Peptides against a protein of PDB entry 6J07. Designs and how they scored, part 8

Target 1, 107 residues: chain A of PDB entry 6J07
Amino acid sequence: GQRGWFCGSVSQDLRQFWVAEGGTISDPRAADFLFSCDASHPDTLRIYQSLDYIEDNATVFHAYYLSAVANAKIKNSVALGHFILPPACLQKEIRRKIGSFIWEQDQ

## One batch from the design tools (peptide; aimed at target 1 A58 C89)

Design b1_p12_2 (made by RFdiffusion4)
Pose (drawn by RFdiffusion4):
Structure b1_p12_2 (pose): chain A 107 residues (1-107), chain P 12 residues (1-12)
Amino acid sequence: as target 1 above (107 residues)
Amino acid sequence: EREEEVERILEE
């Protein structure tokens, strides 16, 4: 049983793969998986500003997680943690902090 | 932490 919803800014290909394969597939408003290919001004904001996100009851994953699984053997491997999709207001800093050298670590 | 993130989203 894997319920999942997709923001408007998600390739139909990824939605089709979700429908085709996985646990029992359903796609309601709340669901169990929260997928998006965007975090700027799409329906995804409705997750980031929900009380569930604030209370650690919602994590948005990039929908390309489904693309990675589709290009894996079946469903093995492809850990979710690699596809955490944080709010766009954070992404600029997240990339710099990760990409910076050890003699920099600016903060 | 996520409250601060939400504040940033609202600022933008």

Design b1_p12_2_s1 (made by RFdiffusion4, then SolubleMPNN; from b1_p12_2, 8 letters changed)
Fold by OpenDDE base, seed 1:
Structure b1_p12_2_s1 (fold): chain B 107 residues (1-107), chain A 12 residues (1-12)
Amino acid sequence: as target 1 above (107 residues)
Amino acid sequence: SKAREVELIKAA
């Protein structure tokens, strides 16, 4: 199954898409996928401070992934790994090495 | 890949 947690920064439309595709919504501890649109949102910060995240047993993804999937021309063509949402303190270095994040390119 | 680099930096 697909159990997902959503930060308060994620729109209801994206949550509804997740459910329409067969996903369910869960608390962070039970979720297989953690979605956020804001690394600085209090909900997301609590994830980054959790033992699961610190011990590398959890990953936060930008919810724009769901929008990309909804608009994909080819099934399974969207790579989830490109949508990892790291803490704000790491983002500058990441941009320096590999460029802007996908969710920033539509701005 | 870009995805791999993000994963490696997160783990560091």
Scores: peptide ipSAE 0.043, ipTM 0.682, DockQ to the pose 0.077
OpenDDE base, seeds 2, 3, 4, 5: peptide ipSAE 0.037, 0.037, 0.037, 0.036; ipTM 0.674, 0.671, 0.674, 0.669

Design b1_p12_2_s2 (made by RFdiffusion4, then SolubleMPNN; from b1_p12_2, 4 letters changed)
Fold by OpenDDE base, seed 5:
Structure b1_p12_2_s2 (fold): chain B 107 residues (1-107), chain A 12 residues (1-12)
Amino acid sequence: as target 1 above (107 residues)
Amino acid sequence: KRKEEVEKILES
């Protein structure tokens, strides 16, 4: 199923959109998708410290992805991969290689 | 999947 976990940094509107699109909200261990708007939020930090994440079995996505999907004219036109939210300690190096994150840009 | 490809970038 489409199970998602949400950091406290994610608005209720985005959570509601997730549910409206057929998603279910679950705890991190059960979730297929982990959403956050803040890599430094305690909720997200706990994810980064989790065994699943450490073992590369989990990925945190910036919840702005959901906003992009909600506003997209073409279904499936939004690339989820562009919304991976890595730990803050890695972001600087990633920006150096890939460029600024989408949520840091004006759309 | 693209998700996995980007994860590899995080590992590098």
Scores: peptide ipSAE 0.024, ipTM 0.565, DockQ to the pose 0.077
OpenDDE base, seeds 1, 2, 3, 4: peptide ipSAE 0.021, 0.021, 0.021, 0.022; ipTM 0.552, 0.566, 0.555, 0.558

Design b1_p12_2_s3 (made by RFdiffusion4, then SolubleMPNN; from b1_p12_2, 5 letters changed)
Fold by OpenDDE base, seed 1:
Structure b1_p12_2_s3 (fold): chain B 107 residues (1-107), chain A 12 residues (1-12)
Amino acid sequence: as target 1 above (107 residues)
Amino acid sequence: EREEVVKLIEEA
């Protein structure tokens, strides 16, 4: 489906893009996609603490994915998996293995 | 958990 939940850290512009592309906005339990721009935001922390996430039935993605899709020259060239947003406690070790996250490279 | 996340990103 195309139901998405958005952390309060995500701008209205990105939310509007999601809707313009045919998505809908829902609560986390009903959502197919969870978007955030801040792993430390209280909204996102509640996701990480949820039973669905702990049982590996939920994934949080960085909302910069939507910006990448909007700017892509080739349709379907942006891989959602590159935008998985892990909890802050794991990010340092992940960066050592794969390098900086895509959403950090232009910062 | 850490290794699973890394694999998911690398496999995408």
Scores: peptide ipSAE 0.047, ipTM 0.683, DockQ to the pose 0.061
OpenDDE base, seeds 2, 3, 4, 5: peptide ipSAE 0.034, 0.033, 0.034, 0.037; ipTM 0.652, 0.653, 0.655, 0.661

Design b1_p12_2_s4 (made by RFdiffusion4, then SolubleMPNN; from b1_p12_2, 6 letters changed)
Fold by OpenDDE base, seed 5:
Structure b1_p12_2_s4 (fold): chain B 107 residues (1-107), chain A 12 residues (1-12)
Amino acid sequence: as target 1 above (107 residues)
Amino acid sequence: KKLEEVKKILEA
């Protein structure tokens, strides 16, 4: 299914878009997709500390993915993998190697 | 660890 969990940092508008596109909202343990707008938010930090995440059974995505999908002119043109939201401790190194994240480029 | 995994996915 398309079950999503949302960090408190994610706006209600993005949550509503998820539901409008056929998604449902669930707790992190039952969710297929985890969305956040802030790797330093307490909700997201708890995900990074969970056994599911530590054991590589969970991935956090930046909720800006949903905005990109909503505004996309070509269906299936937005790659979910480009919106992986790593812990803050890794972001600086990632930027040095592959450049700024997509959600930072439109700000 | 996770850095290489993320890089691989982001470059795909």
Scores: peptide ipSAE 0.031, ipTM 0.622, DockQ to the pose 0.062
OpenDDE base, seeds 1, 2, 3, 4: peptide ipSAE 0.031, 0.030, 0.029, 0.030; ipTM 0.622, 0.619, 0.612, 0.614

Design b1_p12_3 (made by RFdiffusion4)
Pose (drawn by RFdiffusion4):
Order: sequence, then C-alpha cells, then structure tokens
Structure b1_p12_3 (pose): chain A 107 residues (1-107), chain P 12 residues (1-12)
Amino acid sequence: as target 1 above (107 residues)
Amino acid sequence: VEELREEYLERL
C-alpha cells in the first residue's frame, strides 16, 4: 500500500509510472508519498507550510525518484534520501555548502 | 531533514 500525490508541476510520465508499478497505488490529497518536481511556487508549498512539515510528518521527494526507479532493475536500490526536495529558499545555500571546499566552509 | 526544517523555519 503506497498512496502518493503529485503537485501540478510533475511530468505525466512520472505519474503514469506511479500508477503502473509499486505497492497498491492510490493518489489522494494526504497520501503516504509526497512527490514534486518543483519547490518554488507550486502546490508543493502547501506541504512546506503545513503543520505536518513543521512537525516532521511530511518530507517532499523529487518526483524524479520515480524516474530513477524506472531506470533501475525493478524497485531495488534507489534510496529515497537522495531525492529529498527541500524548500527552494534553502536550495541555493544547500548546494554551496555541499559543493564548497574544506578550506572554505563559509557560514 | 530536521536541520533543513530548522533553517527553513528560521527564515520565516
């Protein structure tokens, strides 16, 4: 049983794959998986500003997770953690902090 | 993930 919803800014291909394969597939408002290909001004904001996100009951994953699984053998591997989609207001700093050298570490 | 949420909430 894997319920999941997609923001408006998600390729139909990814939604089709979700429908085609996985646990028992359903796509309600709340669901168990929260997928998006955007974090700027799409329906995804409704997750980031929910009490569930604040209380650690919601994590948004990039919908390309489904693309990675589709290009994997079946469902194995492809860890979720690689597809955490943080709020866009954080992304600029997240990338710099990760990409910076050890002699920099600016903060 | 918790650290990201803390940073996001600090900016609000």

Design b1_p12_3_s1 (made by RFdiffusion4, then SolubleMPNN; from b1_p12_3, 6 letters changed)
Fold by OpenDDE base, seed 1:
Structure b1_p12_3_s1 (fold): chain B 107 residues (1-107), chain A 12 residues (1-12)
Amino acid sequence: as target 1 above (107 residues)
Amino acid sequence: WKELREKYLKLQ
């Protein structure tokens, strides 16, 4: 399915784009995709603290993915996997190993 | 968090 949950940090424009592309908006428990622009936002922190996330049954993606899709010549050329938004406590380690996140490069 | 870290790296 294409059910998405959105952190309060995500703009209304990106939410509207999601819906315009055939998506629906739901609570995080029912959502197929979890979107956030801020790993430190209280909404996102609640996801990270949930049992589903701790048990690796959930993934948070940076909502910049939607912007990238909107601007891409070919939508399928944008890899969702490049937009995983990890908790703040892991971000420093990840940056040291693979460099800055893709959403940080274009901002 | 170790699994999450590995998951992210594998998807890059």
Scores: peptide ipSAE 0.031, ipTM 0.640, DockQ to the pose 0.166
OpenDDE base, seeds 2, 3, 4, 5: peptide ipSAE 0.031, 0.031, 0.030, 0.031; ipTM 0.638, 0.640, 0.635, 0.635; seed 4 fails the geometry check

Design b1_p12_3_s2 (made by RFdiffusion4, then SolubleMPNN; from b1_p12_3, 5 letters changed)
Fold by OpenDDE base, seed 3:
Structure b1_p12_3_s2 (fold): chain B 107 residues (1-107), chain A 12 residues (1-12)
Amino acid sequence: as target 1 above (107 residues)
Amino acid sequence: WKELREKYLRLL
């Protein structure tokens, strides 16, 4: 099965979708996927400060990925790599290189 | 954060 951790910034609807699709919810250390909607949320900051993350053994994804998957029946295939949520200190540089993040384009 | 920056650029 797929185990996911969710930042408090993620809506209950997206969490319910994850479970409905067969996922389970776990603590960050046991999770296969880490989801957040806010790189500055205290929950997410704790991930970025963890040894697992610093040693490149963890990746945080924007939970908007789940919304995109839910709507994929009318969209192209959803690539998880497009939803990597970097720490706030890196976002400006990354945005300059590849453009606005996909979760920012609907604003 | 240099290593992490490179990680994200590789995966995007």
Scores: peptide ipSAE 0.085, ipTM 0.717, DockQ to the pose 0.177
OpenDDE base, seeds 1, 2, 4, 5: peptide ipSAE 0.084, 0.082, 0.080, 0.083; ipTM 0.717, 0.715, 0.714, 0.713

Design b1_p12_3_s3 (made by RFdiffusion4, then SolubleMPNN; from b1_p12_3, 5 letters changed)
Fold by OpenDDE base, seed 5:
Parts: C-alpha cells; sequence; structure tokens
Structure b1_p12_3_s3 (fold): chain B 107 residues (1-107), chain A 12 residues (1-12)
C-alpha cells in the first residue's frame, strides 16, 4: 500500500506530492513507508526506538526520494533503495563502504 | 547495510 508517515522535518510540499500521487498519511504504526529528512529529529528517533523498527518490520527513507520522483523526467532513474535513511550511528560506516548518500550529493 | 536492504525489500 501507499500509507506514509512523515517526520516533522519533511516539508508540506513533499507531503502534498505524496497525497497527489495516491498516497495517504497515517501514524507510523499503520504506515507502509516512513519518510524523514533528519535521522536525528526526535520524530525519527522515536521510530528507530520502536519495536517495529527494532524487529526489522519498518524502514525509514529520506523524503528527498519524493523530490527525486517528482523530477524523474529530468533526473536519472529513482530507486527507493538508494534512499534508506539509517540511524546516525550507522551512517559513517555506510558512507565509508558505499559512499555519500544520494540526498547529500544532489542537494 | 545488508539488514537495511532486507527491510527495504520487504516493503516492495
Amino acid sequence: as target 1 above (107 residues)
Amino acid sequence: WKELRKKYLEKL
């Protein structure tokens, strides 16, 4: 489904785009997709601390994915997997192995 | 990254 939760760090424009594309906005427990622009935001931290996330039943994505989709006719193909937003404690290690995150490159 | 990717695949 296209039920999404949004951290307070996500702009209203991106939320509106999600709805315009057929998505709905829900609480994080009901959401299929969790969007955030800040892994250190209190809203996102609560997700990382939730049982759903700890038990590998939830994934947080950087909301820049939605911006990339909105401009897909201009940019290259957009893969959701490139926008996984891990907790801050893992980001440095991931950057070392894979490189800078796509939202850090294109913003 | 492997575990995160697994989470992603489950959402597709």
Scores: peptide ipSAE 0.029, ipTM 0.622, DockQ to the pose 0.076
OpenDDE base, seeds 1, 2, 3, 4: peptide ipSAE 0.025, 0.029, 0.028, 0.028; ipTM 0.596, 0.618, 0.614, 0.620; seed 1 fails the geometry check

Design b1_p12_3_s4 (made by RFdiffusion4, then SolubleMPNN; from b1_p12_3, 5 letters changed)
Fold by OpenDDE base, seed 5:
Structure b1_p12_3_s4 (fold): chain B 107 residues (1-107), chain A 12 residues (1-12)
Amino acid sequence: as target 1 above (107 residues)
Amino acid sequence: WKELREKYLELQ
């Protein structure tokens, strides 16, 4: 299914796009997808601290993925895996290995 | 976090 949870950092427009594409909005425990625009936002931090996340049963994605999908006719391709939003403590190391995150490049 | 890092890198 397409049950999504959204951090307060995500705009209403992106939430509306999710619903327009057939998604539903739910609490994080029921959600299939977790979207955020800010790894340091309190809502997202609570996800990172949850048992589901700690036990590797949840993944947070940057909501810019939805914007990329909405404009997919312009972009070459949109892969969800490129939009994994890791905790802040990992981001510097990841950037050093694979470069800047896609949402930082295209915004 | 080590496992999460590896998961992320594998998907890139």
Scores: peptide ipSAE 0.033, ipTM 0.650, DockQ to the pose 0.168
OpenDDE base, seeds 1, 2, 3, 4: peptide ipSAE 0.032, 0.032, 0.032, 0.032; ipTM 0.653, 0.652, 0.654, 0.651

Design b1_p12_4 (made by RFdiffusion4)
Pose (drawn by RFdiffusion4):
Structure b1_p12_4 (pose): chain A 107 residues (1-107), chain P 12 residues (1-12)
Amino acid sequence: as target 1 above (107 residues)
Amino acid sequence: SEREEEVERIRE
């Protein structure tokens, strides 16, 4: 049983794969998986500003997680943590902080 | 919390 919803900015290919394979597939408003290919001004904002996101009851994953699984053997491997999709207002700093050298660590 | 700060940034 894996319920999941997709923001408007998600390739239909990814939605089709979700429908085709996984646990029992359904796609309601709340669901169990929250997928998006965007975090700027799409339906995804409705997750980031929900009380569930604030209370750690919602994590948005990049929909390319499904692309990674489709190109894996079946469903094995492909850990979710690699596809955490944070709010875009954070992404600029997240990338810099990760990509910076040890002699920099600017903060 | 950290996510409250993120929400504040989104609203800004």

Design b1_p12_4_s1 (made by RFdiffusion4, then SolubleMPNN; from b1_p12_4 with E5K E6V R9L)
Fold by OpenDDE base, seed 1:
Structure b1_p12_4_s1 (fold): chain B 107 residues (1-107), chain A 12 residues (1-12)
Amino acid sequence: as target 1 above (107 residues)
Amino acid sequence: SEREKVVELIRE
């Protein structure tokens, strides 16, 4: 099992799915994965301001990844890298280069 | 860094 941290913006259903699949929930410093649905949420902003994140030792992922995994026939067909959730200040430039984020298309 | 995270996303 993996350790995950969840922003307050993430629904309880997705948290429960994580646990049902064998994951555990921990604080950000102990977590293997950080999930959020809102780059502007205070919880997520604190992650972006942390030394771990600034030193590139942490990555925030959009929790919609879990929904995509739940609905996929093949679990490994969903690429985690497509669900990186960058700070809001970077998102416009990313959309210009590679298009809208997956969670914006399907939600 | 933030740049590296963006680069990783673009490479996917």
Scores: peptide ipSAE 0.023, ipTM 0.574, DockQ to the pose 0.074
OpenDDE base, seeds 2, 3, 4, 5: peptide ipSAE 0.051, 0.059, 0.037, 0.057; ipTM 0.672, 0.676, 0.663, 0.680; seeds 2, 3, 4, 5 fail the geometry check

Design b1_p12_4_s2 (made by RFdiffusion4, then SolubleMPNN; from b1_p12_4, 6 letters changed)
Fold by OpenDDE base, seed 3:
Structure b1_p12_4_s2 (fold): chain B 107 residues (1-107), chain A 12 residues (1-12)
Amino acid sequence: as target 1 above (107 residues)
Amino acid sequence: SKRQKEVELINA
């Protein structure tokens, strides 16, 4: 299934797109996908501090993924892995190694 | 999982 949890930082438009594409919205524990637009948002921080995340059983994705999917011209051309949203404490090093995150490139 | 593997690659 496509069960998703959304941080309060995610716009209603993106949530609506998720539902329109067949997704449902659930609590983090039941969700297959965790979406956020802000690694420092309290909702997201609670995810990072959860046992599921600490035990590597959870992944947070930037909700911009949904926008990219909505605008994609080629099916399956958007790689979910490119939208992993790591904790703020790791982002600087990741940018150094891989480059700016996709959701930051047009800012 | 695939997602966790991707996390590992990024955080490696």
Scores: peptide ipSAE 0.040, ipTM 0.659, DockQ to the pose 0.082
OpenDDE base, seeds 1, 2, 4, 5: peptide ipSAE 0.038, 0.033, 0.026, 0.038; ipTM 0.667, 0.651, 0.586, 0.672

Design b1_p12_4_s3 (made by RFdiffusion4, then SolubleMPNN; from b1_p12_4 with E6I R9L)
Fold by OpenDDE base, seed 2:
Structure b1_p12_4_s3 (fold): chain B 107 residues (1-107), chain A 12 residues (1-12)
Amino acid sequence: as target 1 above (107 residues)
Amino acid sequence: SEREEIVELIRE
């Protein structure tokens, strides 16, 4: 199984899906995946401030990825790389270059 | 399916 950390911004439903599929929940340092729904949430901000993240050894993903996986019959492709959640201060420039994030799009 | 493949990754 895989270990996941969840920001307080992530719904209990998505957490339950993770666990139901065999995942476990851990602290950020032990986690294989870091999930958040809000780059400005205090929990997520603490991740961005951590040494692991600063040294590029950690990546935060938008938890909408789990929703997309749960409903994959609706979407033909679910790529984890499309769900990287960068700090809020970088999002405006990223949108200018690659467009709106997948979790912001109508699906 | 892709969903099953991803779910299996979670389980492992």
Scores: peptide ipSAE 0.035, ipTM 0.643, DockQ to the pose 0.023
OpenDDE base, seeds 1, 3, 4, 5: peptide ipSAE 0.035, 0.033, 0.034, 0.025; ipTM 0.635, 0.640, 0.642, 0.591; seeds 1, 3, 4 fail the geometry check

Design b1_p12_4_s4 (made by RFdiffusion4, then SolubleMPNN; from b1_p12_4 with E5R E6I R9L)
Fold by OpenDDE base, seed 1:
Structure b1_p12_4_s4 (fold): chain B 107 residues (1-107), chain A 12 residues (1-12)
Amino acid sequence: as target 1 above (107 residues)
Amino acid sequence: SERERIVELIRE
């Protein structure tokens, strides 16, 4: 199974879905996936400040990915890459180039 | 399905 870390901004329902599907919850250093719903949350900020992230060895994903997976019967596919959650300082430029993030459209 | 594929990855 895969190990996931969850920011405090992520609902218990999404955490429960992860576990129900066979995932486990771990600290960020041991996690295979890092999930957050808020780039400005203190938990997420600590990830962005970590050596692993600074050295480009970690990626934070928006937890809405899990909701999209849960509802994939409605959608043809779900691409994890579309759910990368960058630091707040980069989001404005990204929106300018490629438009609003998926979680901003569907939530 | 795509959902099943992703779920399987999570379970690994």
Scores: peptide ipSAE 0.036, ipTM 0.659, DockQ to the pose 0.023
OpenDDE base, seeds 2, 3, 4, 5: peptide ipSAE 0.036, 0.036, 0.024, 0.035; ipTM 0.660, 0.658, 0.567, 0.656; seeds 3, 5 fail the geometry check

Design b1_p12_5 (made by RFdiffusion4)
Pose (drawn by RFdiffusion4):
Structure b1_p12_5 (pose): chain A 107 residues (1-107), chain P 12 residues (1-12)
Amino acid sequence: as target 1 above (107 residues)
Amino acid sequence: LEELREEYLEKL
């Protein structure tokens, strides 16, 4: 049983794959998986500013997780953690902090 | 994930 919803800014291909394969597939408002290909001004904001996100009851994953699984053998591997999709207001700093050298570590 | 949420809430 895997319920999942997609923001408006998600390729139909990814939605089709979600429908085709996985646990028992359903796509309600709340659901169990929260997928998006955007974090700027799409329906995704409605997750980031929900009490569930604040209380650690919601994590948005990039919908390309489904693309990675579709290009994996079946469903194995492809850990979720690689597809955490943080709020866009954080992304600029997240990339710099990760990409910076050890002699920089600016903060 | 907690750290990301803390940083995001500071921006609100």

Design b1_p12_5_s1 (made by RFdiffusion4, then SolubleMPNN; from b1_p12_5, 5 letters changed)
Fold by OpenDDE base, seed 3:
Structure b1_p12_5_s1 (fold): chain B 107 residues (1-107), chain A 12 residues (1-12)
Amino acid sequence: as target 1 above (107 residues)
Amino acid sequence: LKELRQKYLSLL
């Protein structure tokens, strides 16, 4: 199964899409996937500050991934790795190396 | 932070 946690910054529509695709919603400790639309949101910050995240046992993804999947002709054509949402303090450096994030390109 | 930086750079 696919268990997901959602930051308060994620719209109800994207949450509903996740459930419609067979996913369930859980607390961040039980979740297999962590979704957020705002690295600075208090919910997401709590994830970044958690021991699981600090010990590299968790990854936060931008929820725009779900929108990309919903709009994709082939579901497997959307790479989850392109939607990793790093803490705000790292984003500038990452943009310098790889360019703007995918979710920023459509915003 | 240093290790976290390497994680994201390697995964992207």
Scores: peptide ipSAE 0.172, ipTM 0.768, DockQ to the pose 0.170
OpenDDE base, seeds 1, 2, 4, 5: peptide ipSAE 0.164, 0.141, 0.170, 0.167; ipTM 0.762, 0.747, 0.767, 0.763

Design b1_p12_5_s2 (made by RFdiffusion4, then SolubleMPNN; from b1_p12_5, 4 letters changed)
Fold by OpenDDE base, seed 2:
Structure b1_p12_5_s2 (fold): chain B 107 residues (1-107), chain A 12 residues (1-12)
Amino acid sequence: as target 1 above (107 residues)
Amino acid sequence: LKELREKYLALL
């Protein structure tokens, strides 16, 4: 029952994993989860510009979350909150506070 | 932007 939207920057393998785990793929307005691998991709930029996002009713997650889940040894050990993908204009400031994003780290 | 920043940090 999980509906996801995928930016064009997300590989087909990750999309297939989502579906294999029981997810469905929908348009951004109907989706429960929005996945992207690139905050500067036009698809993702359109999300950031949408009213739903501006009004804080939407969150974009880095699709690397799905890779982490696929490779996790412990169920529920991957925290979705660590994979929030903010707009490019905020990333430098966030890195100064918390360090590199998890998808930028060697795993 | 402030709200988004706080949203991100609060979930870590």
Scores: peptide ipSAE 0.156, ipTM 0.768, DockQ to the pose 0.157
OpenDDE base, seeds 1, 3, 4, 5: peptide ipSAE 0.151, 0.153, 0.153, 0.153; ipTM 0.763, 0.766, 0.766, 0.763

Design b1_p12_5_s3 (made by RFdiffusion4, then SolubleMPNN; from b1_p12_5, 5 letters changed)
Fold by OpenDDE base, seed 3:
Structure b1_p12_5_s3 (fold): chain B 107 residues (1-107), chain A 12 residues (1-12)
Amino acid sequence: as target 1 above (107 residues)
Amino acid sequence: MKELREKYLSLL
């Protein structure tokens, strides 16, 4: 499905793009995809603290994924997995292993 | 935290 939840840190433009592409907006429990632009935003922190997330039933993605999709020449050329947004406490270690996050490269 | 770390490292 294409049900998405959006942190308050995500711009209205990206939210509108999601809807324009056929997505719907829902609460975090019903959402298939969780989007955020800020791992430290209170909305996102509540996700990280939720039972669903703690039990590995949820993943937060950086909303820059939607921008990448919008700008992609080839459909399906953008890998969602590259846009996983981990909690702030893990980001330094992850960067050490894989380099800077994609959303940081184009900011 | 350890389990969460393993999740994200495996998915990236």
Scores: peptide ipSAE 0.178, ipTM 0.771, DockQ to the pose 0.171
OpenDDE base, seeds 1, 2, 4, 5: peptide ipSAE 0.169, 0.175, 0.172, 0.174; ipTM 0.768, 0.771, 0.773, 0.768

Design b1_p12_5_s4 (made by RFdiffusion4, then SolubleMPNN; from b1_p12_5 with E2K E7K K11L)
Fold by OpenDDE base, seed 4:
Order: sequence, then structure tokens, then C-alpha cells
Structure b1_p12_5_s4 (fold): chain B 107 residues (1-107), chain A 12 residues (1-12)
Amino acid sequence: as target 1 above (107 residues)
Amino acid sequence: LKELREKYLELL
């Protein structure tokens, strides 16, 4: 499905884009997709601390994915997997392996 | 965390 939860760090514009593309907005327990722009935001931290997340049944994605989709020349060309937003404690290690995250590159 | 790390890398 296209049920999404949004951290308070995500702009209204990106939320509106999600809905315009056919998504709905729900609480994190019901959501199929979890979006955040800040791994350190209290909303996102609560996700990382949840049983669903700890048991690897949930994934947080950076909401910049939605911006990338909106601006993509080819529909479906943006890979959601590139926008996984790991907890802050993992980010340095991941950057050492693959470089900076996509949402960090356009600045 | 290990599984999460691997999940991230596998989805790239």
C-alpha cells in the first residue's frame, strides 16, 4: 500500500506531494513507509526505538526521496533503497563505505 | 544494528 508516516521534520510540500501521488498519511504503526528529514528528530528517534524497527520490520526513508521523484525525468527511476535513513549511530560507518548520502550531495 | 546495516547496503 501507500500509507506513509511523516516525521515533523518533513515539510508540508513533501507531504502534499505524497498525497498527490496517491499516498495516504497514517500513524507509524499503520504506515508502510516512514519518512523523515532528520534522524535525530524526536519523532524519528521514537521510530528507531520501536519494536517494529528493532525487529527489522520497519525502515525509515529520507523524505528527499519524494523530492527526487518529483524532479525525476523518468518515472520510477529513483531507487527508494538509496534513501534509507539509518540511525545517526550508523551513518558515519556507512559514509566510510559508500560516501555521502544522496540528500547530502546537492548542497 | 548489524542487520540494519546489511539491509541498507543490500538495498543500494
Scores: peptide ipSAE 0.125, ipTM 0.747, DockQ to the pose 0.154
OpenDDE base, seeds 1, 2, 3, 5: peptide ipSAE 0.121, 0.122, 0.122, 0.120; ipTM 0.745, 0.747, 0.747, 0.745

Design b1_p12_6 (made by RFdiffusion4)
Pose (drawn by RFdiffusion4):
Structure b1_p12_6 (pose): chain A 107 residues (1-107), chain P 12 residues (1-12)
Amino acid sequence: as target 1 above (107 residues)
Amino acid sequence: PPWVERGWEEVE
């Protein structure tokens, strides 16, 4: 049983794959999986500013997770953690902090 | 904001 919803800014291909394969597939408002291909001004904001996100009851994953699984053997591998999709206001700094050299570590 | 702090916890 895997319920999941997609923001408006998600390729139909990814939705189709979700419908085709996985646990028992359903796509309600709350659901168990929260997928998006955007974090700027799409329906996804409604997750980031929910009490569930504040209380650690919601994590948004990039919908390309489904693309990675579709290009994997079946469903194995492809850990979720690689597709955490943080709020866009954080992304600029997240990339820099990760990409910076050890002699920099600016903060 | 608490939701920004939560976002940092995700990547840390």

Design b1_p12_6_s1 (made by RFdiffusion4, then SolubleMPNN; from b1_p12_6, 5 letters changed)
Fold by OpenDDE base, seed 1:
Structure b1_p12_6_s1 (fold): chain B 107 residues (1-107), chain A 12 residues (1-12)
Amino acid sequence: as target 1 above (107 residues)
Amino acid sequence: SPALERGWKLVE
């Protein structure tokens, strides 16, 4: 699908890129993809508290994925799986095991 | 993850 929901933490530039690439913007219930730049933002917290997320029927992605796609020489070279945005309570343990998240690294 | 496996959020 090509329907995306965006947390208020996501810039208009990234939203515009999504639309320019053929995406549409919708509410979380209708969205195929959920984008955020802040796991602690109230919008994102509401997603984590939703039945869809609790029942493992939803995944939140860091919107930096869209920036990476925009800047990639080969669009298909960017792996969506590298941009999963977990709740804050899990991030410390993840960093200890696999290192810093891509959106936290110097570009 | 439903999004990674199927390319969309699963809505039941």
Scores: peptide ipSAE 0.045, ipTM 0.685, DockQ to the pose 0.064
OpenDDE base, seeds 2, 3, 4, 5: peptide ipSAE 0.040, 0.042, 0.037, 0.042; ipTM 0.648, 0.650, 0.634, 0.669

